# Peptides against a protein of PDB entry 7AE7: the designs that were tried, part 49

Target 1, 321 residues: chain A of PDB entry 7AE7
Amino acid sequence: KVYKDLREFLEVLEQEGQLIRVKEEVNPEPDIAAAGRAAANLGKNQPAVFFEKIKGYKYSVVTNVHGSWQNHALMLGLDKNTSTKDQFYELNRRWDKFPVPPNVVKREAAPCKENVIDKDINLFEILPLYRINEQDGGFYISKASVVTADPEYPDDFNKLNVGTYRIQVKDRDRVGIQALAMHDIAVQLEKAEAENKPLPIAITIGNNPLVTFMASTPVGYNQNEYEFVGALQDGVPMDIVKSDLYDHLYVPAGSEVVLEGHIIPRVRTVEGPFGEFPGSYSGARLQCEVKIDRITHRTNPIFENLYLGIPWTEIDYLMAL

## One batch from the design tools (peptide; aimed at target 1 R131 Q168 Y281)

Design b2_p20_5 (made by RFdiffusion4)
Pose (drawn by RFdiffusion4):
Structure b2_p20_5 (pose): chain A 313 residues (1-149, 158-321), chain P 20 residues (1-20)
Amino acid sequence: KVYKDLREFLEVLEQEGQLIRVKEEVNPEPDIAAAGRAAANLGKNQPAVFFEKIKGYKYSVVTNVHGSWQNHALMLGLDKNTSTKDQFYELNRRWDKFPVPPNVVKREAAPCKENVIDKDINLFEILPLYRINEQDGGFYISKASVVTANKLNVGTYRIQVKDRDRVGIQALAMHDIAVQLEKAEAENKPLPIAITIGNNPLVTFMASTPVGYNQNEYEFVGALQDGVPMDIVKSDLYDHLYVPAGSEVVLEGHIIPRVRTVEGPFGEFPGSYSGARLQCEVKIDRITHRTNPIFENLYLGIPWTEIDYLMAL
Amino acid sequence: EEEEMIEEQLAKIRKLRDES
């Protein structure tokens, strides 16, 4: 099976006993992060946890989506009990199907274009943002796929919420931004960027794939789907930016020129906090989202947690 | 100094969230 969006994958997870629904209202902190750690601590057949009610928020959160070998196998469309070695072989075989060009769809057909917010941008009205770890510098978006511009790149970068319409980003960690970053800051011009949340599991998996192999990213997702192309749609504001047609939330924005502010600290996969450093800020100019969006976020702590599964094979 | 800085960030972001 192939998933057009996060919601089809969550349906499969729930049918397979790999998704737990939390119906009672929970507080943002520390409840969501504590549940993410506990789900990771179950050791075997760790499920995704779906929070339907978060105090003070309108929408729902899902966590630990990739955080088990059962979830990982279901992401690949295999039986949930497929061994880790057999999943490795299946990924090795599909790796060679690269490239599979994506299908570009019309705006009216992309579920991520159901709702538009073009003014008075407020991330909190859409995303139930919360603190992941006690010493984090802020509320984080820890599982977004970021699109920048065959020269289109998709990657995962931790994003700290700084204001209702502003976030932080480590721009010198996106090694295609940094030739356009010099030109843009030298000329005081903004650099367009797209931040996608709540995606097809293979899109997130591709976004965590090593940068050393300069692939075409979306064309790699079609390879992981064993030859089935993925659907992408053009962003409202920037014609050279394409986002997954099924994303739950799309934040279209730009990197603010000549602005460096304190970002962090935040958790890193080796199990420790990073330090606080001066980093770039991104202004959100537009939000498009599916009706009743789902905030797919990720808990990160002492290994093994969901990030290890996203990096392993 | 770092501790105070983290608390300032958290106080700001909690305020913004509660006002939203």

Design b2_p20_5_s1 (made by RFdiffusion4, then SolubleMPNN; from b2_p20_5, 11 letters changed)
Fold by OpenDDE base, seed 1:
Structure b2_p20_5_s1 (fold): chain B 321 residues (1-321), chain A 20 residues (1-20)
Amino acid sequence: as target 1 above (321 residues)
Amino acid sequence: SLAALIQEQLAKNEKIKAES
């Protein structure tokens, strides 16, 4: 089984009994985080949790999508009871198929382009934002696949980077992003900042689960994560579409929300604290600032966000391979 | 409580699985 988008995966999770649907209206705080903790207490067979109605917001949230080995098996299109060993074997087998180039689809064929916001941008109108941890310094977008390119080689598709970074909401149209020196985005940002130029960026939310997986998996600077997604789909290309603002940035065609904008050169603002692990907070730091210039989104977009539960966080499953 | 709703929905999911 190959998934075009998050929605196809959530349907399979629900069919396999690996998704809990909460139909009653919940408070964004503390109910979403509390439900995540309750799901984590179910042991190794942790379901995704889908919140249909959130007080004060129009749209839904899903969390813990990658939060179990069963969900991970289903992501690979395997039987949910496939052993961890066999999942690793299959992953390694498929990895050898790299590169599998993506299909570039037309704008009109991309679900992420169904709606456009290009003025009066307000992230709170599109994303049901909440504090993941009680002591978080703000609202986080923790499961986005962030697309950037090398500003020196914008037409080199092999240098297109799709990564996962900690993103704090700063304002209606601004987010802080944690770009560490070891990340490919930091190399690209350094080149842009050397010339005092903005770095083009697309922050994509609610993707095909293999996109989210590959965005969390380190690859070479000259390797494209989308070509690995095709490999992990056992040779089936994924669908990408050109961003609206930038000819050189491509986003997953099925993304629920795409935040297009730029990293402001040579600006650093306070970001954090964030509870990366339950009871463990990373300190506040000066981080990069992104201006959001355009949003595209699916109708009734689903905000996929990370669950941070004990004993196994969703990050642990994403990084376990 | 939300925990009770989750447990109820889990029980429903298990019932659906057993009936499928």
Scores: peptide ipSAE 0.024, ipTM 0.532, DockQ to the pose 0.019
OpenDDE base, seeds 2, 3, 4, 5: peptide ipSAE 0.021, 0.022, 0.021, 0.000; ipTM 0.511, 0.537, 0.565, 0.215

Design b2_p20_5_s2 (made by RFdiffusion4, then SolubleMPNN; from b2_p20_5, 11 letters changed)
Fold by OpenDDE base, seed 2:
Structure b2_p20_5_s2 (fold): chain B 321 residues (1-321), chain A 20 residues (1-20)
Amino acid sequence: as target 1 above (321 residues)
Amino acid sequence: SLEALIKEQQEKNKKLLEES
């Protein structure tokens, strides 16, 4: 089984009993986190949690999409009861199929292009934002696949980076991004900042689960994560589409939300604190700031966000492979 | 101080939510 988007995966999770649908209206705080923790108490077979209605917001949230070995097996298109050993075996077998180039689809064929916001941008209108942890310094987007390119080689598709970074909402049209020196985005940003130029960025939310997985998996600077997604799909190419603002940035065609903008050169603002793990907070730091210039989104977009609960976090499964 | 800036950011984010 190959998934075109998050929605196809959520359908399979629900069919397999690996998704809980919360139909009653919840408060963004503390109910989302509390319900996630309650679901985590079901043991190792932790389902995704889909919140249909969030007070003060128009759209839905899903958490814990990758939060179990069953969900991980299903992501690979395997039986949900496939052993971790067999999942690793299959992952490694498929990894050797790299590269599998993606299909570039037309704008009109890309679900992420169904709606456009290019004025009066307000992230709170499109994303049901909440504090993941009570002591967080703000609202975080924690499962975005962030697309950037090498500003020296913008047309080199092999240098297109798709990564997962901690993103704090700073304003209606501003986010902070944690670009650590070990991340490929930091190399690209350094090049842009050397010339005092903005770094083009597309922050994609609610993707094919293999895109999210690969964005969280370190690869070589000259390796494109989309070509690994195709490999992990057992040789089936994924679909990408050109960003609206930048000819050299490509986003997953099925993304629920795409935030297009730029990292402001040589600007650093306070970001954090954030509870990366239960009981563990990273300190506040000066981090990069992104201006959001355009949003494209699917109709009724689903905000996929990270689950950080006890006893297991979703990170435990995303980084275990 | 950094702590003061954090608090300001938290208050700003709270206001943003209330205005949404």
Scores: peptide ipSAE 0.145, ipTM 0.735, DockQ to the pose 0.715
OpenDDE base, seeds 1, 3, 4, 5: peptide ipSAE 0.020, 0.026, 0.135, 0.026; ipTM 0.629, 0.621, 0.749, 0.675

Design b2_p20_5_s3 (made by RFdiffusion4, then SolubleMPNN; from b2_p20_5, 11 letters changed; failed a check: too like the target's own chain)
Amino acid sequence: SLEKLIQEQLARNKKILEES

Design b2_p20_5_s4 (made by RFdiffusion4, then SolubleMPNN; from b2_p20_5, 13 letters changed)
Fold by OpenDDE base, seed 1:
Structure b2_p20_5_s4 (fold): chain B 321 residues (1-321), chain A 20 residues (1-20)
Amino acid sequence: as target 1 above (321 residues)
Amino acid sequence: SLKKLIEEQLKKNKAIKEAS
């Protein structure tokens, strides 16, 4: 089975008994993190947890979407009880199908374009933000697929990068992003900053699970993550759409939320601390700052966020391949 | 069982908040 978006995957997870729906209103803190920890304590077969109602917010949160081998098997369209060995075998078989170019859909056909916010940007109105760990220095968007391009080769689709980065919410319309030197985004940012230019960026939230998986998987600088998504879909192209602000940036057509903006050149602000692992906090650091200029989103957008609980964490499953 | 555990944990969290 191939999924167009997060919603199709969540439906399958629910059908397979790999999703728990919390219908009662919860407090964003500490209830979301506490429920995640409770789910993690169940061992290897951890379900996704979907919170329908969050006090003080309009929209929903889902956590632990990739948080088990069963969920990983289902992501690949396999039986949930497929062995890890067979999952790896199938993943490797499909990987050899690269490249599978994506389909570019029209704006009118892209669910991520259902709603637009271009004035009075407030991330808190769109995302039910909460502290993931008790000692976190703020609210994090930890499971976004971030789209950037090479500013010297903006029309080279092979240099389009889709990556996962630590993102802290800094203000209503600003986020900090951790662009480490080893990441492709850092190479692209260096080129933009050399000319004192903004780097165009699209931060996409709530994607097709294979997009999220590939965004967490390192590929070559001249390889496009979307072409690997098509390979992992066993040769079925994924759907992408042009961003609203930038002709050279393409986002998943089915994204729940797309934050379009720019990395401010030569600006660094304090970010952190963040609990990347249980009992391990990265210190506060100076990181890049993104100005959000436009939001597009699906009606009733689902905020997919990473569960960081007791090992194995969701990140361990995303990085295990 | 997990749903029940989550629901029980949420109830405990509410009780802690109301007692504080």
Scores: peptide ipSAE 0.024, ipTM 0.590, DockQ to the pose 0.032
OpenDDE base, seeds 2, 3, 4, 5: peptide ipSAE 0.020, 0.014, 0.022, 0.006; ipTM 0.553, 0.480, 0.561, 0.335

Design b2_p20_6 (made by RFdiffusion4)
Pose (drawn by RFdiffusion4):
Structure b2_p20_6 (pose): chain A 313 residues (1-149, 158-321), chain P 20 residues (1-20)
Amino acid sequence: KVYKDLREFLEVLEQEGQLIRVKEEVNPEPDIAAAGRAAANLGKNQPAVFFEKIKGYKYSVVTNVHGSWQNHALMLGLDKNTSTKDQFYELNRRWDKFPVPPNVVKREAAPCKENVIDKDINLFEILPLYRINEQDGGFYISKASVVTANKLNVGTYRIQVKDRDRVGIQALAMHDIAVQLEKAEAENKPLPIAITIGNNPLVTFMASTPVGYNQNEYEFVGALQDGVPMDIVKSDLYDHLYVPAGSEVVLEGHIIPRVRTVEGPFGEFPGSYSGARLQCEVKIDRITHRTNPIFENLYLGIPWTEIDYLMAL
Amino acid sequence: SEEEFETFLNETTTAVRTEL
């Protein structure tokens, strides 16, 4: 099976006993992060946890989506009990199907274009943002796929919420931004960027794939789907930016020129906190989102947690 | 233990808070 969006994958997870629904209202902190750690601590057949009610927020949160070998196998469309070695072989075989060009769809057909917010941008009205770890510098978006511009790149970068319409980003960790970053800051011009949240599991998996192999990212997702192309759609504001047609939330924005502010600290996969450093800020100019969006976020702590599964094979 | 290590990390890491 191939997933057009996060919601089909969550449906498969729930049918397979790999998704737990929390119906009672929970507080943002520390409840969501504590549940994410506990789900990771179950050791075997760790499920995704779906929070339907978060105090003070309108929408829902899902966590630990990738956080088990069962979830990982279901992401690949295999039986949930497929061994880790067999999943490795299946990924090795599909790796060679690269490239599979994506299908570009019209705006009216992309579920991520159902709702538009073009003014008075407020991330908190859409995303139930919360603190992941006690010493984090702020509320983080820890599982976004970021799109920048065959020269189109998709990657995962930790995003700290700074204001209702502003976030932080480590721009010098996106090694295609940094030739356009010099030109843009030298000329005081903004650099367009797209932040996608709540994606097809293979899109997130591709976004965590090593940068050393300069692939075409979306064309790699079609390879992981064993030859089935993925659907992408043009962003509202920037014609050279394409986002997954099924994303739950799309934040279209730009990197603010000549602005450096304190970002962090935040958790890193080796199990420790990073330090606080001066980083770039991104202004959100537009939000498009599916009706009743789902905030797919990720808990990160002492291994093994969901990030290890996203990096393993 | 992991609980002791997490406490150690929280005590040694200084939070620089963003105001919202």

Design b2_p20_6_s1 (made by RFdiffusion4, then SolubleMPNN; from b2_p20_6, 12 letters changed)
Fold by OpenDDE base, seed 3:
Structure b2_p20_6_s1 (fold): chain B 321 residues (1-321), chain A 20 residues (1-20)
Amino acid sequence: as target 1 above (321 residues)
Amino acid sequence: SAEAYLAALRASTTRVPVEL
């Protein structure tokens, strides 16, 4: 089975008994993190947790989407009881199908374009933001697929990067982003900052689970993550759509939320601390700052965010394949 | 059930308001 978006995957997870739906209103803190920890403690068969109602917010949150080997099997469109070994064999078999170029769909065919916010941007109106860990220095978007391009080669689709980065919410229309020197985004940012230019960015939230998987998987600088998604879909192209602000940036057509903006050149602001691992906080550092200039989103957008807790966490599964 | 366990855990957790 191939999934067009997060919603199609969540439907399958629910059908397979791999999704817990929390229908009662929860507090953003500590209830979301506490429920995620409780789900992780159910053993090796960890469900996703879908929070329908969050106090003070309009929209839903889902966590632990990749949080088990069963969820990974289902992501690959396999039986949920497929062994880890057989999942690896199938993953490798499909990997050899690279490249599978994506389909560029029309704007009108892209669910991520259902709603537009281009003024009075407030991330808190769209995303049910919460502290993942009690001592976090703020709210984090921890499972975004961030789209950037090489500013020297903006039309080279092979240099289009889709990566996962630590993102702290800084204001209604500002986020901090951790772009380390080893990340492809840092190469692209260095080129932009050399000219004192903004780096165009699209921060995409709530994607096809294979997009999230590939965004967390290191690939070559001249390899496009979307072409690997098509390979992992057993040769079925994924659907992408042009961003609204930039001709050279393409986003997943099915994204729940797309934050379009730019990294502010040569600006660094305090970001963190963040509890990356249980009992371990990465300290506050000076990091890049993104201005959000436009939001597109699906009606009733689902905020997919990473569950962090005692291993095996969602991140452990994303790194283990 | 997992849901009943999650609900019980949430009910036992000291609630902290989010500072926005």
Scores: peptide ipSAE 0.020, ipTM 0.425, DockQ to the pose 0.061
OpenDDE base, seeds 1, 2, 4, 5: peptide ipSAE 0.012, 0.005, 0.006, 0.009; ipTM 0.426, 0.340, 0.367, 0.363

Design b2_p20_6_s2 (made by RFdiffusion4, then SolubleMPNN; from b2_p20_6, 11 letters changed)
Fold by OpenDDE base, seed 3:
Structure b2_p20_6_s2 (fold): chain B 321 residues (1-321), chain A 20 residues (1-20)
Amino acid sequence: as target 1 above (321 residues)
Amino acid sequence: SAEEYEAALAASTVRVPIEL
């Protein structure tokens, strides 16, 4: 089975008994994190947790989408009881299908374009933001697929990068992003900052689970993550759409939320701390700042965010494949 | 590598004792 978006995957997770719906209104803190920990304690068969109602917010949150080997099997469109070994064999078999170029769909065909916010941007109106860990220095978007391009080669689709980065919400229309020197985004940012230019960025939230998987998987600088998504879909192209602000940035057509903006050149602001692992906080650092200039989103957008708890966490499964 | 990421993370991480 191939999924067009997060919603199609969540439907399958629910059908397979791999999703828990929390229908009662929860407090953003501590209930989301507490329920995630409770789900993780159910053993090796950890379900996704879908929070339908969050106090003070309009929209829903889902966590732990990749939080088990069963969820990974289902992501690959396999039986949920497929062994880890057989999942690896199938993953490797499909990997050899690279490249599978994506389909560029029309704007009108892209669910991520259903709603537009281009003024009075407030991330808190779109995303049910919460502290993942009690001691976090703020609210984090921890499971975004961030789209950037090489500013020297903006039309080279092979240099289009889709990566996962630590993102702290700084204001209504500002986020901090951790772009380490080892990340492809850092190469692109260095080129932009050398010229004192903004780096165009699209921060995409709530994607096809294979997009999220590939965004967390290191690939070559001249390899496009979307072409691997098509390979992992057993040769079925994924659907992408042009960003609204930038001709050279393409986003997943099915994204729940797309934050379009730019990294402010040569600006660094305090970001963190963040509890990346149980018992460990990454300290506060000077990091890049993104201005959000436009939001597109699906009607009733689902905020997919990473569950961080006792190992095996969702990130452990994303890194183990 | 995961090891290089862990090493970079370890170099950047302050261990806060979380009382579990």
Scores: peptide ipSAE 0.008, ipTM 0.409, DockQ to the pose 0.059
OpenDDE base, seeds 1, 2, 4, 5: peptide ipSAE 0.007, 0.000, 0.000, 0.000; ipTM 0.429, 0.349, 0.274, 0.278

Design b2_p20_6_s3 (made by RFdiffusion4, then SolubleMPNN; from b2_p20_6, 10 letters changed)
Fold by OpenDDE base, seed 1:
Structure b2_p20_6_s3 (fold): chain B 321 residues (1-321), chain A 20 residues (1-20)
Amino acid sequence: as target 1 above (321 residues)
Amino acid sequence: SDEEYLAALNASTTRVPVEL
């Protein structure tokens, strides 16, 4: 089985008994985080948790999508009871198919383009934002696949980077992003900042689960994560579409929400603290700031966000490979 | 069961009114 988007994966998770649907209205805090913790307590067979109604918000949240070996098997289109060993074997077999170039679809064929917001941007109208941990310094977007390119080689598709970064919401149209020196985005940002230029960025939320997986998996600077997604789909290309603002940035065609904007050059603002692990907070730091200039989104967008609970956390499953 | 999970969820949720 290959998935075009998050929705097709959530449907399979629900069919396989790996998704719990919360139909009652919940408070964004503390109910979402509490529910995630309760899901983590179910042991090795942790379901995704889908919140249909969140007080004060229009749209839904899903968490713990990658939160078990069963969910990981299903992501690979395998039987949910496939052993960890066999999952690793199959992943390695598929990895050898790299590169599998993506399909570039027309804008009109991309579900992420169903709606556009290009003025009066307010992230709180699109994303049901909440504190993941009680002591977090703000709201985090923790499961986004962030698209950037090399500003020196914008037309080199092999240098297009899709990564996962810690993102704190700062204002209605601003987010802080943690770009560590070891990340490909930091190399690209350094080049832009050397010239005092903005770095174009697309922050994509609610993706095909293999996109989210590859965005959390380190690859070479001259390797495209989308070409690995096609490999992990056993040779089936994924669908991408041009961003609206930038001809050189491509986003997953099926993304629930795409935040297009730029990293503001040579600006650093206070970000954090964030609970990266239960009881473990990374301190507040000066981090990069992104201005959001345009949003595209699916109708009734699903906010996929990371569950941070007791190990094994969703991060542990995403990084266990 | 989904019901037991919902019950555990409801037991773990502190109904703090979010003052908007």
Scores: peptide ipSAE 0.000, ipTM 0.274, DockQ to the pose 0.053
OpenDDE base, seeds 2, 3, 4, 5: peptide ipSAE 0.000, 0.000, 0.000, 0.000; ipTM 0.296, 0.309, 0.253, 0.298

Design b2_p20_6_s4 (made by RFdiffusion4, then SolubleMPNN; from b2_p20_6, 12 letters changed)
Fold by OpenDDE base, seed 3:
Structure b2_p20_6_s4 (fold): chain B 321 residues (1-321), chain A 20 residues (1-20)
Amino acid sequence: as target 1 above (321 residues)
Amino acid sequence: SAAAYEAALAAATTRVPVEL
């Protein structure tokens, strides 16, 4: 089984009994985190949790999408009861199919292009933002696949990076991003900042689960994560579409939300604290700031966000293979 | 509400840029 988008995966999770749908209106805090913890207490077979109604917001939240070995097996299109060992062997077998080039689809064929916001941008209108941890210094987008390119080689598709980074919401149209020196985005940003130029960026939310997996998996600087997604789809290409602002940036065609903008050169602002691990907060730091210039989104976009709970968090499953 | 969270964020978040 191959998934074009998050929605096709959530449908399979629900069919397989690996998704809990919360239909009652919840408070963003503490109910989202509390329900996530309750789901984590169900043991090894942790379901995704889909919140249909969040008080004060229009759209839904889903969390813990990758939060179990069953969900991980289903992501690979395997039986949910496939052993961790057999999942690992299948992952490795498919990895050897790299590269599988993506399909570039037309704008009209890309679900992420259904709606456009190009003025009066307000992230709070499109994303049901909440504090993941009680003492977080703000609202985090913790499961985005962030697309950037090498500003020296913008047309080199092999240098197109799709990564997962800690993103704090800073304003209606601003986010802080943690670009650590070991990340490919930091190399690209350094090149842009050397020339005092903005780095073009697309922050994609609610993706095909293999995009999220690959964005969280370190690959070589000259390797494209989308070509690994095609490999992990057992040789079926994924669908990508050109960004609206940038000819050289491509986003997953099925993304729920795409935030297009730029990293402001040579500017750092206070970001954090964030509870990266249960009971552990990273302090406030000076981090990069992104201006959001355009949003494209699916109708009734689903905000996929990371669940940070008890040991064996969703991160542990994303990094475990 | 979204507006209450936005207002709380606006009050708590330092937005003074530091040039590198």
Scores: peptide ipSAE 0.018, ipTM 0.395, DockQ to the pose 0.045
OpenDDE base, seeds 1, 2, 4, 5: peptide ipSAE 0.008, 0.018, 0.014, 0.006; ipTM 0.435, 0.513, 0.461, 0.403

Design b2_p20_7 (made by RFdiffusion4)
Pose (drawn by RFdiffusion4):
Structure b2_p20_7 (pose): chain A 313 residues (1-149, 158-321), chain P 20 residues (1-20)
Amino acid sequence: KVYKDLREFLEVLEQEGQLIRVKEEVNPEPDIAAAGRAAANLGKNQPAVFFEKIKGYKYSVVTNVHGSWQNHALMLGLDKNTSTKDQFYELNRRWDKFPVPPNVVKREAAPCKENVIDKDINLFEILPLYRINEQDGGFYISKASVVTANKLNVGTYRIQVKDRDRVGIQALAMHDIAVQLEKAEAENKPLPIAITIGNNPLVTFMASTPVGYNQNEYEFVGALQDGVPMDIVKSDLYDHLYVPAGSEVVLEGHIIPRVRTVEGPFGEFPGSYSGARLQCEVKIDRITHRTNPIFENLYLGIPWTEIDYLMAL
Amino acid sequence: SFEESYERNKELNAKAEEEF
């Protein structure tokens, strides 16, 4: 099976006993992070946890989506009990199907274009933002796929919420931004960027794939789907930016020129906090989202947690 | 409302800026 969006994958997870629904209202902190750690601590058949009610927020959160070999196998469309080695072989075989060009769809057909917010941008009205770890510098978006511009790149970068319509980003960790970053800051011009949240599991998996192999990213997702192309749609504001047609939330924005502010600290996969450093800020100019969006976020702590599964094979 | 979370996030950011 191939998933057009996060919601089809969550349906499969729930049918397979790999998704737990928390119906009672929970507080943002530390409840969501504590549940993410506990789900990771179950050791075997660790499920995704779906929080339907978060105090003070309108929408729902899902965590630990990738955080088990069962979830990982179901992401690949295999039986949930497929061994880790066999999943490795299946990924090795599909790796060679690269490239599979994506299908570009019209705006009216992309679920991520159901709702538009073009003014008075407020991330908190859409995303139930919360603190992941006690010493984090702020509320984080820890599982976004970021699109920048064959020269189109998708990657995962931790995003700290600074204001209702502003976030932080480590721009010098996106090694295609940094030739356009010099030109843009030297000329005081903004650099367009897209942040996607709540994606097809293979899109997130591709976004965590090593940069050393300069692939075409979306064309790699079609390879992981064993030859089935993925659907992408043009962003509202920037014609050279394409986002997954099924994303739950799309934040279209730009990197603010000549602005460096304190970002962090935040958790890193080796199990420790990073330090606080001066980083770039991104202004959100537009939000498009699916009706009743789901905030797919990720808990990070002492290994093994979901990030290890996203990096393993 | 979420306004409490927003104000909390601002406090965290401010604390991190002061410590830096």

